# Designs tried in a protein design run: peptides against a protein of PDB entry 3WG5. Part 312

Target 1, 218 residues: chain A of PDB entry 3WG5
Amino acid sequence: LAKNIVYVAQIKGQITSYTYDQFDRYITIAEQDNAEAIIIELDTPGGRADAMMNIVQRIQQSKIPVIIYVYPPGASAASAGTYIALGSHLIAMAPGTSIGACRPILGYSQNGSIIEAPPKITNYFIAYIKSLAQESGRNATIAEEFITKDLSLTPEEALKYGVIEVVARDINELLKKSNGMKTKIPVNGRYVTLNFTNVEVRYLAPSFKDKLISYITD
Target 2, 218 residues: chain A of PDB entry 3WG5 as posed
Amino acid sequence: LAKNIVYVAQIKGQITSYTYDQFDRYITIAEQDNAEAIIIELDTPGGRADAMMNIVQRIQQSKIPVIIYVYPPGASAASAGTYIALGSHLIAMAPGTSIGACRPILGYSQNGSIIEAPPAITNYFIAYIKSLAQESGRNATIAEEFITKDLSLTPEEALKYGVIEVVARDINELLKKSNGMKTKIPVNGRYVTLNFTNVEVRYLAPSFKDKLISYITD

## One batch from the design tools (peptide; made by RFdiffusion4, then SolubleMPNN)

Design b2_p30_1_s2 (from b2_p30_1, 20 letters changed)
Fold by OpenDDE base, seed 2:
Structure b2_p30_1_s2 (fold): chain B 218 residues (1-218), chain C 218 residues (1-218), chain A 30 residues (1-30)
Amino acid sequence: as target 1 above (218 residues)
Amino acid sequence: as target 1 above (218 residues)
Amino acid sequence: PVILDPLPADISEKIAKKRKENIELAKKEL
C-alpha cells in the first residue's frame, strides 16, 4: 500500500558522476518506502553530459514520480539541469529561478574560453532534448531553442510556453498546485495521478559524503 | 511450422566486433526456434564502421525478421546504430529516443578533437547509407542528411519522414502496432507479414561473456 | 579505423555504461 509520504531532497552544484549517486540514493530511499513522490530541489549551473543522461535514465526508471523543483529563488536548472527537468515526471519552478541555456560545449580552454562542440554533437543533443520534450508532452520547439538560441526562461515564461507544469513559492504551494496532476511521463509504464491529500513531507538530508563533495566543488 | 514466439534481446554500448558476436548469437537462437521475429532493444552511441557493416550483413542474412527497437527512453541509435537500424526488417523507437548523426570520422585526437574522414570515405558511407534506405523503402534523402548535415531525429520526426515504421512505449505496444506490417526488406528472399497475435515473448539474457565485456568496456 | 560516434569516446563509453546499468535494473524489477 502506497504510504501517503512525499520525500524532499536537495541536489545543488555541478552535474557529475557523484550527482548521479545522489539522485540514485534519494530515489531509492523513496522507492523503498513506496512514497507518493519525491521532490528534488534542483539548483545547478550544468555539468557533464554523460552524468546528465544517466540521471535522466535513472529518473525514468523510478518506481515513483520524480518531481524536479527549481528552488530556492535565485536557483537555476541551467544546461544539464534543463535536460534532467525535461526527463522528469513533473517540473516546478520557484519565482526568481531560471531554466535553459543548453548548448553543449567540449569544455573550457586554459584561458577560460569555451571550446565549441562540433555540429555533430550539437545536433545529437538537439534530437535528445526534443525527444525528452515530446515524450513528456512539453514544448519541443522551445527545447530545441534552449540549444540553438541558448535560450533561458523565467518560471512564468516556461509555464506559459508549456515547458514546465507548476510555478510555486515553496513545497506547500507545490503540493497544493500539483495535487491531482498526472505525471508527464509514465511511472512503471502508467501515467500516475498525484495524490497529495494529507501527505507527510519527509526531508532527506545529504549524506556526509554529499556534504563534503558539495563543499569541495563550491 | 513457425512458433508463435517473439524473442527480445538487448544490445547496448559501442558497436565493436564483440557486438557482432552478440547479434549473431541472439539471431541464431531465434532462428533455431523458428521464431516469428526477434526484437533487438538497441542503445548505442555508435562505434566501428567495419563491425557495423558486418552486423548489417548478419541481419540481412537472418532467417527470421529482425526488428530494431531503440529503447528505453533516453536511448539512441546514433551513428553506427542508424546504419544497423536502416539495414533491419523493421525499426521502432520509444518516445524520448533519437536516431542519426552518421558522419564518419577517423577518430579523436589527443586533445579530444574529431579527426575528419577524407571525402573519399565520407562519400562511400553516403552511398552505403542511401542504398540501405532505398532497399528498405525508407527516406534516402534523410539518410544522406544523417551524414551530410549530421542530422539527428526524434521518433516522431523519424516516423513522419519515413525513416522508421513504429513509435512504441514498450514491447506490448510495439507488438500491437507492428502486427500485420510487412518487413521492409526480404526474409529469405520474401517480404514477410508479421503475425503477433497470441505470441509468447521470450527474453534472451546476455551471456556471461556479454556481461563481462560490458563490464570491462564500461 | 573509421568511427561512427557522435560524442567523444570517453563520454560515449560512460553514457553507454550507465544506460546499461539502468536497463538491467529495470529488467530485474519486472
Scores: peptide ipSAE 0.038, ipTM 0.252, DockQ to the pose 0.108; fails the geometry check
Fold by OpenDDE base, seed 4:
Structure b2_p30_1_s2 (fold): chain B 218 residues (1-218), chain C 218 residues (1-218), chain A 30 residues (1-30)
Amino acid sequence: as target 1 above (218 residues)
Amino acid sequence: as target 1 above (218 residues)
Amino acid sequence: PVILDPLPADISEKIAKKRKENIELAKKEL
């Protein structure tokens, strides 16, 4: 019986246009091989809102389920990472990770202080994050509070409040716990039931370009 | 019967990128020798949040138990040190030590006053510290109060509140008291029962580089 | 540009960098 393949890739660091290229490459590889799903191990402090929105669109256009896994312990889906997670087919978090803190800013001053976004921008992202939560059947009230209160949550809190679907220590536990779950958003217009009973896990390495860009932007 | 080895090393001073290198080196040595555990005698006033988060990740990736021991008397696991402790497999404190005071700051002004962190940053670290506590089965309410109230605790208070596991006067008492305890977080995906019944204690000295950097940064 | 980052850029970048290094190390161990 042809083993269903699950791809695993890492995306780490600031959300930028290069991060979009990584998502696109990883998802495309998994689509071409008709994978059961791709798991993206995400660790980000946030980044650019424009890049984030493009990533969300790319995930939603995926021909296969995209699982965002906030991993390893100590990682975060902070700010832009929260939006990406909320735009995905399933969210998992490892113990010792965090999600939230989504208030938009215009940047940082020379002294490291935040330059606040005007109400118009803040309200736009409130509407946007709520829409992602509502579409995925996740807690839209908490999604709004990620902005209005700059709220951050633990995995246990996020699970309790219905922001995420799984808390898992590793890929094997994630596969076990998410087996038989339906995607929170459609894949090709249908909600898919995940089947992880007899899967081969394939790890995707960063491309040479990904490594180089990572090295330069680091 | 091959004696189980316990390594002991010291990490003292501000938490920086160099402190990460020390943790990595010490843990790697202990891993290579298949040690039963490594005890890190920690004394820190705090330091950089980025370095702290990397240290936590390195500890959690350890192939062996990492025990944080706030030692000697007069030492502290202050600020960043508290996060490191909460991210470890077991926390011990010597009498006359302290833990806590975890409120993030952006730095110091020219007049020496604290530059407060914006709510976004504070909330991020609240979620982070609570996640570390929850993952390790430690008191998440107190972990939050280490930030929100800038709370500091004695060893007796920390033990009472379920922040730490052991109060010990020295390494021998620590080994005796922690013998048969389970790690508070997994090692290689499993909770390990510590076995200190027939152990050889090996002390790791600072490298020449460690000594040189300490000399330059002091 | 609108930024969605909870930390000052310098801290965020450094966290991101070190996290990336840890992932690269983890990938080398695989």
Scores: peptide ipSAE 0.100, ipTM 0.333, DockQ to the pose 0.112; fails the geometry check
Fold by OpenDDE base, seed 1:
Structure b2_p30_1_s2 (fold): chain B 218 residues (1-218), chain C 218 residues (1-218), chain A 30 residues (1-30)
Amino acid sequence: as target 1 above (218 residues)
Amino acid sequence: as target 1 above (218 residues)
Amino acid sequence: PVILDPLPADISEKIAKKRKENIELAKKEL
């Protein structure tokens, strides 16, 4: 029997317009091959809000399930990474990873201090992150606290509070645990039940440009 | 009595040519003010080897002590960050940070797998990292293992093995613990004894460009 | 531009503590 294909790709570092290009490329490849899903191994400290919103939109426009996997141990889906995760079809975390700390800032001052976002912007992102949580059936109260309290969670806490769906040590455990789960948001207007019973895992690589920019940004 | 100035700046994210510009700018400001030292709060997953080597060289050319501080908790001086640290005048780590994982790679393949560096490149970086360790009187055996075993250490382990000089929870504890220490490499040809008895801490900010690129790369 | 900044220092401490605990756990599993 032809194996269902699951793609795995890594996105590491800051969320930028380039990161959008990475997401777009990876998802496009997986869409072209009619993959059962793509798993994005995410390790990010955060990044640009505009790029993040574009990435969320690209994920939501995906023709296939996009699973965000905070991996490896020690990785984080911090700040923008949390939004991306909350906008995805399924969130998994490896033991030893973290999620949260979503307070928006305007950047850093000339003296290195954080320039706080005005209440208008903070409130916008509170509304936005809550909408992502609500749309995905995840904990909107905790999603708000990711901003208001700059909260960060362990995988176990995130699972317990209904922020994420899976704690998994590796891709194999992720596939095993997520098999038969429904996507938390629709794929092309339908909630998809994941079928990982007979899968071929294909790793996707950064493009040369991705390598170069990762070389520049890693 | 006029307080000695200690600058503190943050460098976060991937090591790139832009990161070099950040180091250069920060160190230059601190040099211009004849600071007692500059502390770079470093949180990096790694980056470009060329940029890393340039940064190391810039640190070694500094007219003032450059202290690399792996901070805050959860931060890492991974890969290129370890080399930068080993090339610096003093290394500190906050509890819950890590250092190591220095194996060079050529990047990622089209399928997302790591493209291993050929032995010639790996051996070059082994020699390079060992030289940094030896020149700074740090553990060259562990420095090699950062590559050959892709070893990562806790602050306590790194201190125990003689890779780093200080474990500190914050800038104040760092200043307190490093007071009276000699730099591990010369400053303008001389080992400097740090004097943090009467210091003013000045935080340096990313430039607007740094913010923008951090916005692009964060 | 709005930046979604990584963790304030206190949260970074909590994350770091948990990362350390998890690295120690991961080292026990290796």
Scores: peptide ipSAE 0.032, ipTM 0.283, DockQ to the pose 0.104; fails the geometry check
Fold by OpenDDE base, seed 3:
Structure b2_p30_1_s2 (fold): chain B 218 residues (1-218), chain C 218 residues (1-218), chain A 30 residues (1-30)
Amino acid sequence: as target 1 above (218 residues)
Amino acid sequence: as target 1 above (218 residues)
Amino acid sequence: PVILDPLPADISEKIAKKRKENIELAKKEL
């Protein structure tokens, strides 16, 4: 029996327009092959809010389940990464990772101080992050506190508070634990039950361009 | 019967990108020789958070157990050193050493005063240090207090509170006490039982480059 | 532009760089 395919791809670093292109490429490949799902191993300190919103939209438009996996240990879905996770079909975290710290800023001053976003922008992103949480049946109160308190959570805390669905050490444990779970948001208007019983894991390597940009931005 | 090899290397001073290179070199040598473990004699006042996080990741990716040994007496695993220790397979401390004081800072002002990290950064590192403690089955409450209270502990306190695994005066006592212990985090996905019954201790000397950089940074 | 980054760019970049170096080293040992 032909094994269902699960794609795994890595997205690491700051969230930018290029990160959007990576998400789009990876999801498109997985869609073309009618994959059971794609797992995005995410490790980000955050990035641009505009790019983040586009990534969320791309995930929500996916023809297949997109699982955000905060991986490896020591990784984070910080700031923009939290929004991306909350916009996805399933969130997993490896032990030793973190999620949260979502307060928007305008940037850093020359002295390294944070330039605060005006209340209008902060309130916009509070409403936005709460909507993502509510749509996915995740903890909207904690989502708000990711902004208002710059809250960051461990995987165990995030699971306990209903922010994420899975804590897993590796891809195999993730597949095992998420097998039979329903997506937290619809895929093509339907909540999908994940089937990872007889799957082939295919790793998507970064393109040459991905490697080059990662080399330049790192 | 071929003796299992245990490597011992020293890392002293501020945690920087160069310190990462030292960790990487030492662990790589020990991996290549299929050592039973490597013991890193650590003495650090702290350093850069970015370098620290990379070192933690390198340790967690190690093919062999990495033991952090706060040594000699008078040494510390302060600030960044505590994170590194909490990210390792086993923590040992010599009597007369210390661990803790982990509150992140942005640096020092011209007058020598600490520039405080914003709550966003502090909360990120609280989540991070708690995750390291939880992953390793160590005291996450104390790990948080290393930041929130700038708590520092003696070896005896750290052992009592479940922050560390061993108090040892020297390498021989460390090997004796840790023999038969399980690693606190996995090695290649498995918790390893340390076997130090018939071991040869090999000391790794600093490279010429290591000596030169130490000379320049001291 | 609105930025959603909890860490200063220099810290984030260095974290990213070293993790890459770690991955490349792990690949050289394979």
Scores: peptide ipSAE 0.067, ipTM 0.323, DockQ to the pose 0.101; fails the geometry check

Design b2_p30_1_s3 (from b2_p30_1, 21 letters changed)
Fold by OpenDDE base, seed 1:
Structure b2_p30_1_s3 (fold): chain B 218 residues (1-218), chain C 218 residues (1-218), chain A 30 residues (1-30)
Amino acid sequence: as target 1 above (218 residues)
Amino acid sequence: as target 1 above (218 residues)
Amino acid sequence: PVILDPLPADISEEIKKKREENIEEAKKEL
């Protein structure tokens, strides 16, 4: 029986337009091969809002389920990473990871202090993150608190509060636990039931360009 | 007497395509107002190579001198930030800042380890960083060592080795020390002598878009 | 993507910590 293919790729570091290119490339490869899903192992401290929004849009436009997996232990889907996760078809976290801390800032002042976003911007992102949570059937109140309280959650808390769908130690446990789950957002207008029965896992390596840009970004 | 205007803006966090937009916006404003210079207070751990290269290009295309000021104390022009600094018309550093650590990486592995750039990529960036140093009349040997040895320098070391031009505690000292200096690269094909006599300092606030994007990035 | 080296983990952590502290301080100013 032809094995269902699940792609696994890694995105690490700050969310940038290059990170968008990585998401786009990885998802495109998985789409072209008619994968059952792609798992993006995400470890990010945050990044660009525009890149984040574009990544969310690219995930939403995916022809296949995109699973954001906060991995490995010690990784985070911080700030922009939380938005990306909330925009995805399924969120998983490894034990010892974190999600949240989504307060918008304008940058850092001359003294290295955070330049606070004006209320208009903060409110925009509150509305945006709440919309992502609502659209995905996730906890919009907690999503708001990721901004208003700069809340960060453990995987267990995030699961408990309905922010994420799976806590998994590794890819195999993720596949096992997410098997038979429906995507939290539609794939091409339909909620897809994940079928990880008898799957082949294919790892996507960073492209030379990805390697080059990550080298310069990291 | 109409005061010479010096703009000061801050760029903090990871270097991304948004950071490019910030540089572009800030430089454009200062160009439009025929500023004597713009000082970019830079605090970055690094970022995207493509964004970095675009930022360097944008600085090189500036109609006015762009001073990269690693500020405040505790800030760094790390990795991509070093390239940006080396591509600028003048580099200043505050005491307690750092510059260097330019080794390219491809990202982080699933276990959180650095994915090393292949020699081809490393060599490309060695050539690139050396070119920036040479073009700016800065120490190309040290610039290479920022990659090959992952060298980081203090402001005093960076000054001593001819990587930077000024060590300054604040904007006022920067203006005072850099007054009468020639740019290390041309402005519109000419080396410009900085005139900070009787200047008006204008701080540029992040745009709403900048604020929004930095909020999501950070 | 070429990523130019993150700040040494310690500096990145310090920046992260300082970000977190600034975030906490900024939360106090809000």
Scores: peptide ipSAE 0.029, ipTM 0.232, DockQ to the pose 0.106; fails the geometry check
Fold by OpenDDE base, seed 2:
Structure b2_p30_1_s3 (fold): chain B 218 residues (1-218), chain C 218 residues (1-218), chain A 30 residues (1-30)
Amino acid sequence: as target 1 above (218 residues)
Amino acid sequence: as target 1 above (218 residues)
Amino acid sequence: PVILDPLPADISEEIKKKREENIEEAKKEL
């Protein structure tokens, strides 16, 4: 019997190989305990594309629903964070958060100017982000525009346009609103109806290693 | 029993990581004493976006109402200051102050010209500022125009357009006018009705460190 | 490596100058 447990973990900062390790660890813990779901409170400005793609794969391979929650207010799922969200089983946003701005770049020049990605790379990520949106039944046109127009959306806009599923102020409201929703992508080949009736919420603290690396990379 | 105490503190100058530390310290003191609210007299030209976003998060995580008061006359909540205000529980302005002009930039060139932010960055902050306005039930159209048109408003205009809640000449008038108002964002998940009946006003002085850092950054 | 860019934007001082000018104009209208 699935334990009536929902895990909550925070991932904050740049998307790196270390962020992958955090996702993997958190999801693994929740899987091992047969949790109903894991909610990942995400606050990221973006990061590495390679790490992002690995994170998306890890989420899609999860044995339990992974809910990306752009939280707290003032947080963002920017760039790489948007891809991660679009690859997840459910997207929620707190009021005062944002999602989008996904145009890939090669980095910054010494003067702080963006080094543009060649069209080949940009087109690759357009196809990739559209695929994530299509697979999850989310707005693929808007997903493309996250790249082509550097579009960023509010929670209300993202909900309205079918990019996300929930606007929630906190974990309790998220659980209440998402109760009875189907996952937007399959879990073990099946769409799962979320059941958050009488759940225990368990918060996963960052490991000491997680804290140390976050401190070094921030 | 909540002490009938309202704290007042001043934050002046550029928004930096040190400004975050000031906000955190002041709010923490007021939280520890179970104050009815803290009023932060804000006078800022703007500053760092990262620091601003952290300050907004800290305000929204406050256990007590945080009132941003653009004060004294001649002060501004410029750029980063506008975001901070829009992220707060109540905005007040003194006559002769201003709010707005929020267009992000990458800095200044050697010749003093503005280095424009790429559309990606500008669009990110448009979404962010609109989200802050929407969450607080404030005018999101005007919030967007703070960026897209570099719009700056007087207190009277800002009140008229639903950007702010109070125009007040001093702390006493602010307390009088805001008494019985609901916070524009939740405190611990609930909108709070301000009760400034028979309150003691306590002024927080800047720490020696705050003074020193302000002196170095100004 | 392809970077999906984090957006640290700085909000700078010329916005301050234009605001000071707008404040001075707004003070004249009050």
Scores: peptide ipSAE 0.065, ipTM 0.321, DockQ to the pose 0.071; fails the geometry check
Fold by OpenDDE base, seed 4:
Structure b2_p30_1_s3 (fold): chain B 218 residues (1-218), chain C 218 residues (1-218), chain A 30 residues (1-30)
Amino acid sequence: as target 1 above (218 residues)
Amino acid sequence: as target 1 above (218 residues)
Amino acid sequence: PVILDPLPADISEEIKKKREENIEEAKKEL
């Protein structure tokens, strides 16, 4: 029996239009090979809201399950990363990672002070993040508080509150723990039961373009 | 039987990108020689959060145990140093050292006053530091208070509260006391029992580059 | 643009800029 494939790719840094291209490329490769899933190792401080929304939409349009894995230890799904995670089919976190801090801002002043978003924008993103949480059966109250209180959570807290589904130290533990779980959102209109019993893990390397842009944006 | 090697290196001063390079170099050397562990004698007032997070990640990716030793007496693992310690496989402190004071700031104004971090950033680092503590089985409540109360602790207090594992006057006492301890975080996915019964201690000197940059940044 | 970044991009950029400035200043002193 042909081994089911699970792809693993890394996305690190600020969420930009280029990050969308990374998601799109990685998911497309995994779709073409009819993978059981793709795991995105995500480490982001956040970034652009427009890019984030496009990424969420691309994930939700995926023909295969997209698992967001906040990895490695010390990584975060901060701000935009939280929205992306909440829009995905399954969220995992490694110990020593964080999620949250989702209050939208317009930018930073020259002195590093935050330029506050007007209430209209804040309220829009409150509604948006709550919708993502509700659609995925995750804690919408906490999702709102990621904005209203600028809340950030540990993996254990996020699991406890029903924000995420898995705490795992590595890919092997993630596969073991998520085996038999249903996706939190539909894949092609159906909730999929993940099958990780006899899978080949295949790592996707960043393209030359990905490496170059990451180097420039870091 | 080939003697197990323990490397000892020193990292002193502000946490910067260069400090990351020091950690990476020292750990890599110790990994190449399959050392039992590396001990980093750390003395830092803090520094950059980005560099700190990268250092934590590099430590957690180490193929060998990384022991943070706040040394010599009078040294501190202040601010960024606390995070680094909490991200490590074992923490030791010499008598007369300190740990804590982890409240993030944006910098200093022209008049030398602290520019406060917005709640978003503060809450992010609260979650981050708590996650490091929880992952390592250390006191997450105290870790949070290192930020929320700007708490600083003595070695005895830090040991008592379960922030650190060892109080030791020197390398020999550290090796003696930590012998047979398990790492507080995994090494290559496994908790390692430290074996310091028949070890050779090898000191790593700073590179010429390390000396030069330390001289420029001091 | 609405930014969802917990760390001020400016701290990253200002840190980057200050790093670049410090590197450039360090290059001038060398």
Scores: peptide ipSAE 0.056, ipTM 0.317, DockQ to the pose 0.084; fails the geometry check
Fold by OpenDDE base, seed 3:
Structure b2_p30_1_s3 (fold): chain B 218 residues (1-218), chain C 218 residues (1-218), chain A 30 residues (1-30)
Amino acid sequence: as target 1 above (218 residues)
Amino acid sequence: as target 1 above (218 residues)
Amino acid sequence: PVILDPLPADISEEIKKKREENIEEAKKEL
């Protein structure tokens, strides 16, 4: 039986191979303890597409529900963060956060201008993001527009358009609002109804490695 | 119990990481003393988007109400300053001040021309500023137009359109007019009714560091 | 490498750092 425990962990920064390691570690801890869910407080401007795709796969393979919570106010699930969110079991956003802006780029030129991705790459990610949206029963048209229009949404807009499931100010409100919701994608092949009735919230601290890398990359 | 004390501090100049340190220091002092509120007399032409977003978060995490007061006459909450204001518990403006002009830019070219932000960045900040406005119950349409039209408003216009809460000539008038108002965003998860009935006003002086950096950047 | 980042790295990193600080402070209040 799942323990009435919900883990909360923070992932902040650019999406890299190290971010994958953080996701993997946090989810693994929560899985080992048979937690009811893990909430990942996500704040990212984006990052590497390869790392993003690996993170999505790791979330989809989770033995427990993974809730992406764009938090705190001012945070974003931008670019790669949007893909990660769309690949998760439930998306929540705090007021004052944003989601979207998913157009792939090759990088920045020396003059700071964006190096555009060729149509082939853009089309690949359009297909990919639409698939994530469709699999999760979220708005695939808006997901496409996150790329084609480089669209960004408020929490209220994202909820209204069926991109996300919850707007919540804090963890307690998130737990209250998401209680009884079904996961948007399967957990071990089944849609799970979240049960947050008498849950203990346990915060996962960043590892020493997490702190060190955050210190180096920030 | 909150002391019947209101702190007043000045933040002037470009929004930078140093400006964040000023906000953090001033708010922390007021929090430590359990002040009824802190008033930040803000005069900024704008600055860095990263610093701005951090300042917004720091304000939103304040244990006490943070009132942004665009002061003195001739001051502005321009660009980054508008975002900061929209992220605060209450906005006041003195007559002869302005707010708005929020279109993001990448910087200035060698010839002094503006380097435009790509649509991706602009759309991100549109979503962000709208979210701040919505969260605070302020005019999100006008907030968007601060970017899309690079709109600037007078205090009277800003009040009329529901962007700000108070027009006040000085601190005493501000305290009088804002007395009994609810904060536009929560303080520790709750909307606070401001009580300025028998308050002592305490001015926070800039630190030596604040003076030094102001001296270097001016 | 394909990059999915809406903001320049310099802007994004600083934003991120302060958000963490803010989250850590917010977690202390909970």
Scores: peptide ipSAE 0.047, ipTM 0.305, DockQ to the pose 0.104; fails the geometry check

